# Peptides against a protein of PDB entry 3V4O: the designs that were tried, part 97

Target 1, 234 residues: chain A of PDB entry 3V4O
Amino acid sequence: DQPLAKDKVALLIGNMNYREHPKLKAPLVDVYELTNLLRQLDFKVVSLLDLTEYEMRNAVDEFLLLLDKGVYGLLYYAGHGYENFGNSFMVPVDAPNPYRSENCLCVQNILKLMQEKETGLNVFLLDMCRKRNDYDDTIPILDALKVTANIVFGYATCQGAEAFEIQHSGLANGIFMKFLKDRLLEDKKITVLLDEVAEDMGKCHLTKGKQALEIRSSLSEKRALTDPIQGTEY

## One batch from the design tools (peptide; made by RFdiffusion4, then SolubleMPNN)

Design b2_p17_8_s1 (from b2_p17_8, 11 letters changed)
Fold by OpenDDE base, seed 4:
Structure b2_p17_8_s1 (fold): chain B 234 residues (1-234), chain A 17 residues (1-17)
Amino acid sequence: as target 1 above (234 residues)
Amino acid sequence: SAAAIASLGLQSYSPEL
């Protein structure tokens, strides 16, 4: 009764060198460390840094081409972002100031497309802010999602709140990745794993009252990132 | 620790000239 993945594919995006917005530091370290960890879990990993809108859309398109029935898909994003009306928007490095939804990539749209591939598991790890973008009053109309019960969102922060990195002269993880990396290789249901990460993050004195991990899931099976790949796809 | 923390999302920006 061990769940099996047809394959395991991850797209990791770290945006830090923004043209019209404050530059970030942590996405560089976070993407590289997560890449190494996911490869140890036998994920096929595409890792990209500092993508323009055009490049991000192309990367997502290519990622979707790697997905198929039973495949585990994982999308990680670290960078500027916002959330309007429950929709998460990843901000490309060439986004204008202020940015609007038409300048950004909507995570829920990506999820819809992943569902069409009949994936075995859809994991989103979003290390970005979830504040309302008051400069964008657009209410997006998205296609309805299917009921697949294979979706996990790990938000680095709560709804309406900000995600943070520690600013110093050197390189360091963002708050989310600081704790995620220590548990990612554990053989546990992904939601259980993230719950433990949430507890660890809750002990961080730097972000008490500022940032807390939120897990939003519809996952009816005990699926883990450690699940083996079936057949010759390993 | 008294490390400075920066937001990874929307920030307040001054209007562009």
Scores: peptide ipSAE 0.122, ipTM 0.622, DockQ to the pose 0.124
Fold by OpenDDE base, seed 5:
Order: C-alpha cells, then sequence, then structure tokens
Structure b2_p17_8_s1 (fold): chain B 234 residues (1-234), chain A 17 residues (1-17)
C-alpha cells in the first residue's frame, strides 16, 4: 500500500544577481540547504543559480527529459516573480525593466509539460512574490490541465502578496525556507507537511500579516517526499 | 507599509518597476 516513485528528480533555481532589478541574497543559502535535504530523500538534484532566460528554459527542458511515468518531479524557485490571472511567472536575471510574460517562465506551462510525462507527483515550491505586474496586460491562453490529481503548489506567500528575505550581516534563509527546512524530511503526505510549515510560519511575528504560506493541491493519493524509489531496498 | 517593512530589514521579492 506504500506509494512508490519510479524515480525522484528535482530542479532548484535561485536567482539573485539581477541586472535590472534589486539583488537578493537568500536564494544562495536556500538552494544549498534544500539541495542537501532533497539528496537525503534520494532525489536527483540539479541546483542552479543566477540563470538568464535562455539558461532557465534550457534547465527546464533538461529537467523534463528526466521525467517519465511515475517519476516524482519537484521544482523549487527562489527569486523575483509575479502572478497575473492565476499564472505564476519566474523572472530570469537578465529580464528587462519592466519585464513582461514573454521575458519570464510560466510555471503553469511547465506543469502542463510535466503532466504529459505522466509523472507520479508534481511539486512546486515557489519562493517569489505573487503581486500583479501592471506592466503586462497579456492574458495568457493556456491549454487546459489534465486531471492527474498529483499536483501540489507551495507558495511562499498568498495571492496578491509579497515574499521576503531578511537583510542582515551575513547570509540567512528566506522566510519560506526558514520554516520549510525544519520539516522537509518528515514522513508525511506532502500537503500535510506543508500545512504544518504554514502553521510554523504563521507563528512568526516578523511576517504576521505580511507573508503567509498558501497550499494549492489536487492530490488524491498519500504521497510523500520520503516515498521509496521502486526497486530500492530499505 | 513599505516603510515599516524596510525598517524591519525585510527585502521584498517584488522589484520596483
Amino acid sequence: as target 1 above (234 residues)
Amino acid sequence: SAAAIASLGLQSYSPEL
């Protein structure tokens, strides 16, 4: 009855050194720590920093090549971003000011492509803002998603809100990763795990009323990041 | 407010456009 993964693959992207936008700091530490945690969970992890639009698209393409039927796919992104009409856009480091959707990567498009691979689980952890970009009036026309019931979104913040990092002497985690890292290795259904992270984050006085974790899921099976890979002995 | 957030040492992942 234990759910099994055919394989487990993760792509982690942290964008910090933007050319035309404020630089960030936390993605460096967050990607590093998340890499180590996911490797302990037997994920094959590709971690990349400061990607241009071209490099991001290539990284996603390579990531998709590693996906297949029953594979667990996890995409983590930390950096600038926005959300228009329910679509999340990751901003490359070479994006212009202002940026538009054509300069960015749409997460929902990536999800569509992951569904075509018949993955066992699709997890998106998006540490980015979700405010509307008023400089982009384009209404995305996206293909309808399949009913795969294997989708989990962990948004670092709620719809229309901002995500933050703490600026101080030295490097520190972003707000989202600060709490996520403490529970990521727990053997729990991924939505339950994220719900507990949301509660932990909600107790933080620093971000109360400013940033709150949102979980959006369609997950009909009790799948966890700790699920064993088929053919492995534990 | 944005000013209050700045005083707390928070950096937004939303750039000023």
Scores: peptide ipSAE 0.297, ipTM 0.738, DockQ to the pose 0.466
Fold by OpenDDE base, seed 1:
Structure b2_p17_8_s1 (fold): chain B 234 residues (1-234), chain A 17 residues (1-17)
Amino acid sequence: as target 1 above (234 residues)
Amino acid sequence: SAAAIASLGLQSYSPEL
């Protein structure tokens, strides 16, 4: 009775070298490590770094083309971001200062499009800040989402809070990926897996009181990233 | 230490482009 995926596709975006905003470091190693892990889970992974708005939109479009009925879709983003009125916005490297919604990609819009593909699972792992962007006065009116009961959001931080990376002389993970990578291969329902990651993160004294994982889901089936692909022998 | 933590989302909201 284990759920099966028609296919498993992931788009990983790490934005670091911003033109008009502080540069980051962790997205590089985070994308690389997550790529390796997801490929071990038989995901078809597209990993991209430092995307402009145009490139990000194209990448999302191409990602959506790979989705179909029963396909597991996973979107990972590491970079600058913000959240206005419950909508998460990923910031391209060429975004102006200040950036607004028209300069960024709305995750909830992507989710809407994923739902139209009748995917088996929609996972969003968002390693970005979720603070309100007061310079974005747009109140988005989005189409109502379908009730698909197959959605999982893993926010690296709480609403209104910040996500962090640790500064080292060398490359280091962001806080979220530091703990996610240790559990990602576990054969557990994705929400259970993320819950355990949240507990692990909670023990990190560096970010205690500053960053905490938030899980938002409506997943009504026991779906895991380890679920086998239908019709494939292993 | 706190000094070793960098935000992934903080930036200056300068009106200058």
Scores: peptide ipSAE 0.121, ipTM 0.654, DockQ to the pose 0.138
Fold by OpenDDE base, seed 2:
Structure b2_p17_8_s1 (fold): chain B 234 residues (1-234), chain A 17 residues (1-17)
Amino acid sequence: as target 1 above (234 residues)
Amino acid sequence: SAAAIASLGLQSYSPEL
């Protein structure tokens, strides 16, 4: 009983060169490496760097157009971010300082739209901080999600915590991608794969007690990123 | 601490707010 994907589509966003916030470095390398890995897994990958709010919204819209019944959708984001009331917000490079939810993209809203596409799998890999933004007092009103049991969140860090990159070595991965890339091609249920990544990350002395992977999932089937596409034989 | 993290060559993905 091998699960099949109708298609596999990934949107990778790496934001580094912020106008009003500290610049980052790792998203460039992380997006590049993840792109190569996902392409080996026969994902159709769109990789974008340094997106404004307008560009990010357009990219997400185009991504959603590629989703359909049974399609595997993967959204990866590396950059600044925050989390308010359980909602994850990706920060565009042109976001003001301070930013609010209206300046950012809410991941949970994207999930809602992905569910409407009746996707086979929804994977979010969020390499961003999850600290509360005290400058944003907006309480988002989200539509109720469907019960699809095909959702996986891989948070680079735990609730209320920060995610980090290493900058002293020039070209280096973020902490999350450093470990994710070593296991991504494994033929395992995605939650099992991420759990192993979490254990690997837990041994990192650089971020011990500072960053830990969180897996949040509702996945009732043994879905893997290695699952073949319908009509395609490996 | 933030200072300790910086000394390790780490950069937070949290903007300065």
Scores: peptide ipSAE 0.288, ipTM 0.738, DockQ to the pose 0.492

Design b2_p17_8_s2 (from b2_p17_8, 11 letters changed)
Fold by OpenDDE base, seed 2:
Structure b2_p17_8_s2 (fold): chain B 234 residues (1-234), chain A 17 residues (1-17)
Amino acid sequence: as target 1 above (234 residues)
Amino acid sequence: SAAEIASLSLQSYSPEL
């Protein structure tokens, strides 16, 4: 039967104007377009650009405060990042060069906190590279996650690989968002939706062999971003 | 016509001399 969300909340972060690292362009467009789409899906969306470490941590804290039992939580990030030992790190715009884990936000830590809220669905859309940061050899020790079977990761790229944006004279999407935006409004289980995005993205000749979407999920229910909010009529 | 691709990756760091 049709699953229901108690509420739907999204935090979108696009970091592009880095102080000590190369600047990006796509996060601006990607956050904008994703914001529009998620609002059409009745998500309560907070969209932020160019966040410092302090601002990112505050944004995540505020996001977590909006989560509760049965709430759908979606975190989207576009910017620099890395992955060490299975942990994804989002890089704030004021991160030093080189950055280390203490300068960044660990996605898996956020997931742990989301689980504590007994959310109905936890979706992470991470448009960042996943290469190892050789300048950070810290092995983080994370608390064990609960078995909630409501987790979906959409990685813009494969483990150990890079994510890309298309350089244009004007504004252009990153590769991930270019294809995600075409399907995001479809009434499909989120993992099915992302799988179709992966196929579409795989047809892009520019990134063949360079970038491929990875879906990591434990989702035991047919949860979709289109799921109605409990107690509301549309 | 293929567009130029930019990486969303961390950059190599050269130690300060």
Scores: peptide ipSAE 0.043, ipTM 0.594, DockQ to the pose 0.120
Fold by OpenDDE base, seed 5:
Parts: structure tokens; sequence; C-alpha cells
Structure b2_p17_8_s2 (fold): chain B 234 residues (1-234), chain A 17 residues (1-17)
């Protein structure tokens, strides 16, 4: 039988107008386009731009309140970020220069909280750099994750590498969204879908040797973003 | 016109903490 979602909820965050860091352009367009696509998939979507640390933490808290047993949760982030020791950090627009973990939101901490909600699927789409932040030597001690086998990470770039946006006539997509948007509505297991996006990105001459999608997953069931919501006849 | 790729990289002004 086809897997069912109790509900489908997405939080989209695009940070671009940084106070102490280079400004970005793509998050505006990427969040807008992704919002429209996810709504076509019957996701309840909250889309926010240019969040301070306080606002970002509040948004995550409110997002978590919408999660429950069997709910599909999707977190998309576009902006500055870094990765230290396997932990991904999203950078709020009011982060200092240099920023440290105490100024940022750790994705793996959010994942832990999502697991406590007994979600049916946890998808993270992270359009940010994954370089080591040498100004942050803190090794976060995270609680052990549960074995839920319902986790998918789509990293816009490889470990230790950079993510890019396209500059063309002002506003344009980031590299990740440029390829993701073409396949997002396909009725396929989410890891298969992302694998095809990875291949599309790999064929692009602009990104060869510069940016490649990384998929990290523990998904034991054929879960798709197109999965119908329980009690509906979509 | 061709697209120009801009990096979203971490900015650093010093190799030291």
Amino acid sequence: as target 1 above (234 residues)
Amino acid sequence: SAAEIASLSLQSYSPEL
C-alpha cells in the first residue's frame, strides 16, 4: 500500500539581507518558487525571509508545534551557513562577523526535536555552504538520535564545499533550486528524486567541479512528497 | 547573456580566531 501522511508541513527560510555579511539574491526567488511547488503538493507552507536569530528560533518552534505522529516535515533553508563536525548551522541575518554556533541554528538539533514528534518523514533541503568555520571550535554534544529511518538530507553542495547562486538580470535561482524545481512534483521516492536532481546538476557545465548535490538518508520506506494526506482523496 | 555564479561562501578576514 502507498504510504500516507497524517499531514504535510513545510518551513521555508530564505536569508539574504545580512547585516554583517555579503548580501544574497537567490533566496527571495527560490523561497517563492518552492512555496508554490510545495503548495501544489498539498503542503502547509510557512515561508519567511530575512530572519533574525530570535525570529528564526521562533519560526522553528512554531513549525515544531505543527508536527505530530505521521506528519511529513520539510525544512528548506537558503542562506549563509557552515558545517562543523557533521553539524549544519544556518546563519540568521543579524549574526555577527564572525559568527559562531551560539549565533546560529543547528539543523541536527531541529531533527532531534522532529523525531520527538514521531513524524512520518523528515526532509531537510539545505542550500548553503558546508565549509568549516574556523572561528567556531565548539564541538556540539548532541543527544543521540532515535533510529526512525525516515530522514533525508539534500545538501546543495558537498561536504566542505561551497554553494552558489546565479547572477543574471538581477534576481535568479540558486544552483540547487534551478535543478530541484524541475523534478520536485514527480511521484518518486524522495531519495530517488534527489538522485535525479544530482544527475541533472552533474551534467551542467557551470557546476562541474564546483557544486554537487549530496544526499544523506536513512529512509526505509518508499516515502514521496506526493504521498496523499490521510483522509483525503487527492 | 550568460549567468555569473556567485559564491555563498563563509567570509573571513583573518586566519586567526
Scores: peptide ipSAE 0.061, ipTM 0.614, DockQ to the pose 0.135
Fold by OpenDDE base, seed 1:
Structure b2_p17_8_s2 (fold): chain B 234 residues (1-234), chain A 17 residues (1-17)
Amino acid sequence: as target 1 above (234 residues)
Amino acid sequence: SAAEIASLSLQSYSPEL
């Protein structure tokens, strides 16, 4: 009954020091905190900060090489971003202003490649804005989608909305990670876990009406981040 | 407060930082 992961691999990207966009602070601490938590969950974690487009694409390629049938793959991104026609775009630190899709990494394209690996679970935690980029005229052409029923998106904010970090003299978590980190180690189906995070975030008076977590999934199995790795003692 | 929240949002065309 207990689902097993062949392996667990996570790529965490935090972009802060943008060349042509406002600097951010939270991705540093968010990546750090999430790294520690995921390692406690026996994830193999690669954490990277301030990646150029070239570096981001390389990181994703290397991440994909670690994926295989039954492997749990988790991609976390914190930084500038946008969403056009349901496609999420992560913005590299060297992206121009304004940026377009050709300057950014499309999460859905990464998902497609992950599906080809026949992963056991695909989790995307996207701590970025989801506002429409009016400077990007690219109309996405959607190819045939594979039905894998193992996909979970945790959006830090709702469609067309913004994600935030707290202005603080020191380093502090972004809003999403502030609540996510409190529940991430719980042995619950990942969608249930995220739902509870959403409720916690909803109680925060600071972000009411400004930021709300959105969960999008097709997960048909009771997969949890706490699921044991096959062949290990637990 | 609202002033304590920094946006991670898309920016319009602006000079290089």
Scores: peptide ipSAE 0.033, ipTM 0.601, DockQ to the pose 0.116
Fold by OpenDDE base, seed 4:
Structure b2_p17_8_s2 (fold): chain B 234 residues (1-234), chain A 17 residues (1-17)
Amino acid sequence: as target 1 above (234 residues)
Amino acid sequence: SAAEIASLSLQSYSPEL
């Protein structure tokens, strides 16, 4: 009765060396650590750093080509971002200052395209801020989503709030990845897993009142990142 | 912990003159 994945594919993007915006540090380490973990879960992982708008759009297109009926798709993003009218926007490294929606990639649009592939599971892990961008007054018109009941969003922070990284002299993690990496390999429904991560993050004295994990899901089946791939002997 | 927390949020800069 265990759910099976036709395949498991992940796209990980970490943007840190922005041209016109403050540089970040955590995406480098976070992407690499998550890459290692997802590969242990038999994901086919494409990990990319410091993508321009053109490169990000191409990466998403290539990612979508790997998706098909029953495939588990996971998108992870770490970098600058914002949320306007409930839509999440990932900021490429070559985005102007200020950036607007036309310069960025809308996560919900990617979700729509993933639904067209009839994926078995759509997971978004967004390690970015969710504050409104006051320099962008456009209201995006998105295509209607289908009712697939296979969607999970893990937001590193609350609506309207900021996501943080811990600054050290050397390499450091974002707060979200700091706790996610400890539980990612557990054989649990993905929403349950993220709930436990949320509790762990809530115990972090550094981010109390500043950052909390938000889980938004429509997942009607007990699907886990550990689900075996169809046709394999795991 | 004395770790410094940096925001990954939208930041605006004053234009350089």
Scores: peptide ipSAE 0.053, ipTM 0.599, DockQ to the pose 0.120

Design b2_p17_8_s3 (from b2_p17_8, 10 letters changed)
Fold by OpenDDE base, seed 5:
Structure b2_p17_8_s3 (fold): chain B 234 residues (1-234), chain A 17 residues (1-17)
Amino acid sequence: as target 1 above (234 residues)
Amino acid sequence: SAAEIASLGLQSYDPEL
């Protein structure tokens, strides 16, 4: 039998107009395009741009309130970020220079909270750099994750590497979204879909040796973004 | 190099802390 979602909820965050860091361009277009695609997949989508730390935390809190048992949750982030000791940190637009973990939102903490909601699927699409932040020596002590086998991370780049956007036009996609958008509507297990995106990205001469998609997953069921919502006839 | 990447029309998301 095809897996069913109780509901499908997505939070999309694009940070580009940073106060103390270089401004970005692609998050505007990427969030917009991803919003349209996810709505076609019957996701309830909240899309926000240029969030301060306070606003970003509030958005995550509200997102979590929409999650419940069996709900598909998707978090997309485009902006500045870093990764320390396997923990991903999203940087709000009002973050200081340099920023530290207390100024940022830890994705793994959000995952922990999503697990408490007993979600059916947790998807994280992180379009940010994954370089270590040498100004942050804090090692987060995170609570142990539950064994839910319903987690998928799509990292726009490899561990320790950078993510890029295209600058040829005024409004262009980030590299990750450029390839993701072409396959997102396909009825495939989410890990298979992302694997195909990885192959497409690997064929691009612009990013070869510079940016490669990393998939990290613990997904024991054939879950797809196209899975129908329970009680609906699609 | 960063210069080479820029010449190819790519901008890094690295904030260069």
Scores: peptide ipSAE 0.287, ipTM 0.723, DockQ to the pose 0.449
Fold by OpenDDE base, seed 2:
Structure b2_p17_8_s3 (fold): chain B 234 residues (1-234), chain A 17 residues (1-17)
Amino acid sequence: as target 1 above (234 residues)
Amino acid sequence: SAAEIASLGLQSYDPEL
């Protein structure tokens, strides 16, 4: 039957005006568009731009406070990032050059904390590069994750690859969001939805062979972003 | 190539460390 969410909460972070790194443009538009879509899906959305390390950590902490048993949690990030040893790191705008893991937020650590809240669904949409940071040789030791079977990662690009934005025509859009926005409102299992987005992205001549969506999931239930909130009528 | 990507109006999210 139709799965229900106790609540639906999303944290959207777009970092573009970096102090010590190249500036980006797409996160502004992408966060805006995703915000509007998720609100149509009855998500409680907190959208933030250009966060320092301190602000990002606080935002994540506040986000976690809104999570509880059965709550759908969605974290979207657009900005600079890297991936070392399977761990994804989101880069704050005030990160030094070069930055290391202690300057960044580890997504897998956030996932661990989300699991502790017994969430109904954990969705990560990471619009960032996934290249290794050679300036950080630290191997983080993470606590073992629970087998919750409610985890979905949508990586804008493949492991070790880059993510891109289009800047040639006015407002910039990330490649990932360009295609995600067309399908996000569909009543489909989130992994199926993302798979269709991946196919759409694959037809983009601009990034063909350069950027491809990767879906990593352990989702044993037909959970969709369109799932009704428990106790509500639509 | 990077040059080709640039010519297409693409910007990488690579931090360019």
Scores: peptide ipSAE 0.278, ipTM 0.719, DockQ to the pose 0.491
Fold by OpenDDE base, seed 1:
Parts: structure tokens; C-alpha cells; sequence
Structure b2_p17_8_s3 (fold): chain B 234 residues (1-234), chain A 17 residues (1-17)
């Protein structure tokens, strides 16, 4: 009855010190907080900050090597980003101004590769803006998608909107992480957990009407981040 | 306050923003 993970692997990327774009602050503390929480959940966590395009691609490649059948994979990203035609693009710190899809990492492409690994769960937590990049004329060509029913997207904001951080005392959580961290350790289906986070965020007077969490999922099983790893004592 | 909120992923073409 209780779902089991073959293993749990997370890649956390926080980009702040952009060369040609505004600097950010929250990704540092957000990655730190999430790292600690995921480790408590027995995730193998790789946390990286301020990655160039080359480094980001390498990090993703290494992350994918750790994935296999039944493994829980979690990708967290905090930084600049955009969304074109439903595709999420993470912006490396060395991205040009303006940037295009060829300069960025497409989350959906990563998902495709994760599906090939036959993972047990694919969780994407994207703390970035989802505004359209009008300077990117690339029209995505969608190949045949695999129906795996194990995908969960937690978008820090809704389509076409922005994600925010609080500028206080130099170090503060982004809005998404501020509420996510309070519930992440709960033993609940990941979509239920995120739904509760969304409700908590909705009560924040600072971001009312500005930022709302969006959950997109095809998860057909009661998978939780707290699920035990197969072969371990629990 | 609104002044305390900064965008995490706003696409900016002005690095001074």
C-alpha cells in the first residue's frame, strides 16, 4: 500500500549573480533551506548556485545519471526564467541580454529525459517568472509525449506572471519557499501538499493578486516526498 | 510593502533595474 522509492535524488539550482540581468538574493537562502529539508527526507541532494549555461547542462546531465527506474527525481530552480508556449526556460547566469531558448535550459526537455529513465516520480519546483519572452521567436516542436502519470509541477506563479522575493535584511526567502518550507516534511501526497502551500500563499497580503502557486500534475499514485526508500529500515 | 517585493524571474533588458 505504501509507495516506495528506489531512491530519491534532487538537483537544486539557485541563480542570483547574473552577468547581464538583475541580481537576485532569495535563491541562496531558498536553496539552503530546501537542501536541509530534502536531506531530512532522505534525498540525495546536489545544490548548486550561480551556474553558467555549460555548468547547468552538466549538472542536469549528472542528475539524470542518478535517475533510474523507480527513483524519485526532484528538480528545483530559483532564478530568472520565462515561459513560451507552455515550455519553461531556466536562465543561466551568463545568459546574454536578451536571452533566447538556445541560451537557456528547457524544463520540458529535462522531463522527457527523466521519463526515459522510468522514474517513479518527477517533481519540478520552479521559482521563476513565467512571463512570455517576446525576444524568443522559437516555436517549440513537441515530439510524442510519454504517458507516465508521475509528473508534478509546482510553479511559484501562474502563467504570464512573476515570482517575487522579499527584500529584507539582505537574506529572505522567496514567497514560494516561504510557504513551501513549512509543509514540505508533511507525509502527504505531493499534490495535496502543494495545494496546501498554495492556500497558505494565497493568504499572504504582500502577493495577493500578484503571485499564486500553480500545480500541474498527472500523478496517478499517492506518492509523497516522505515515501520510504526501498530496502531501508523505516 | 510593495516596495519590499522584487521579481525573481523578471526578464530585464536593463541591468540597472
Amino acid sequence: as target 1 above (234 residues)
Amino acid sequence: SAAEIASLGLQSYDPEL
Scores: peptide ipSAE 0.096, ipTM 0.607, DockQ to the pose 0.159; fails the geometry check
Fold by OpenDDE base, seed 4:
Structure b2_p17_8_s3 (fold): chain B 234 residues (1-234), chain A 17 residues (1-17)
Amino acid sequence: as target 1 above (234 residues)
Amino acid sequence: SAAEIASLGLQSYDPEL
């Protein structure tokens, strides 16, 4: 009775070398480490760094082309971002200062498009800030979502809060990936896995009171990233 | 740990200011 995936596809985006905004460091390491882990889970992984708005939109379009009925889709983003009115916006490296919604990619819009593909599972791992962008006063009008009960959001931080990376002389992970990578390969329901990551992250003295993992899910089946692909021996 | 923490999203201060 184990759930099966028709296929498993992931798009990983790490933006760090911003033109008009502070540069980041962790997305480089985080994307590469997550890529390796997801490939061990038999995901088809497309990993991209430092994407312009045009490139990000193209990457999402190509990602959507790989999705189909029963396919597991995972989107990971590490970089600058914000959240206005419950909508998450990923900031391209060529975004102006200040950036607005028209310059960014709305995650919820991507979710809508994924639902149209009748995916088996939609996972979003968003390693970005969720503070409101006061320079963007637009209210997004989004298409209504279907009731698919196969959606999982892993927010690196709480609503209205910031996500952090640890700055060392060398490269280091962001706080979210630091703990996610230790459990990602576990054969557990994805929401259970993320809950354990949240507990691990909660023990981090560096981010107490600053950053906490938020899980938002509507997942009615015991689906895991370790679920086998249909037609395979495993 | 003496690690420095940096935000991955909106910055409180613009470093160019």
Scores: peptide ipSAE 0.138, ipTM 0.615, DockQ to the pose 0.142

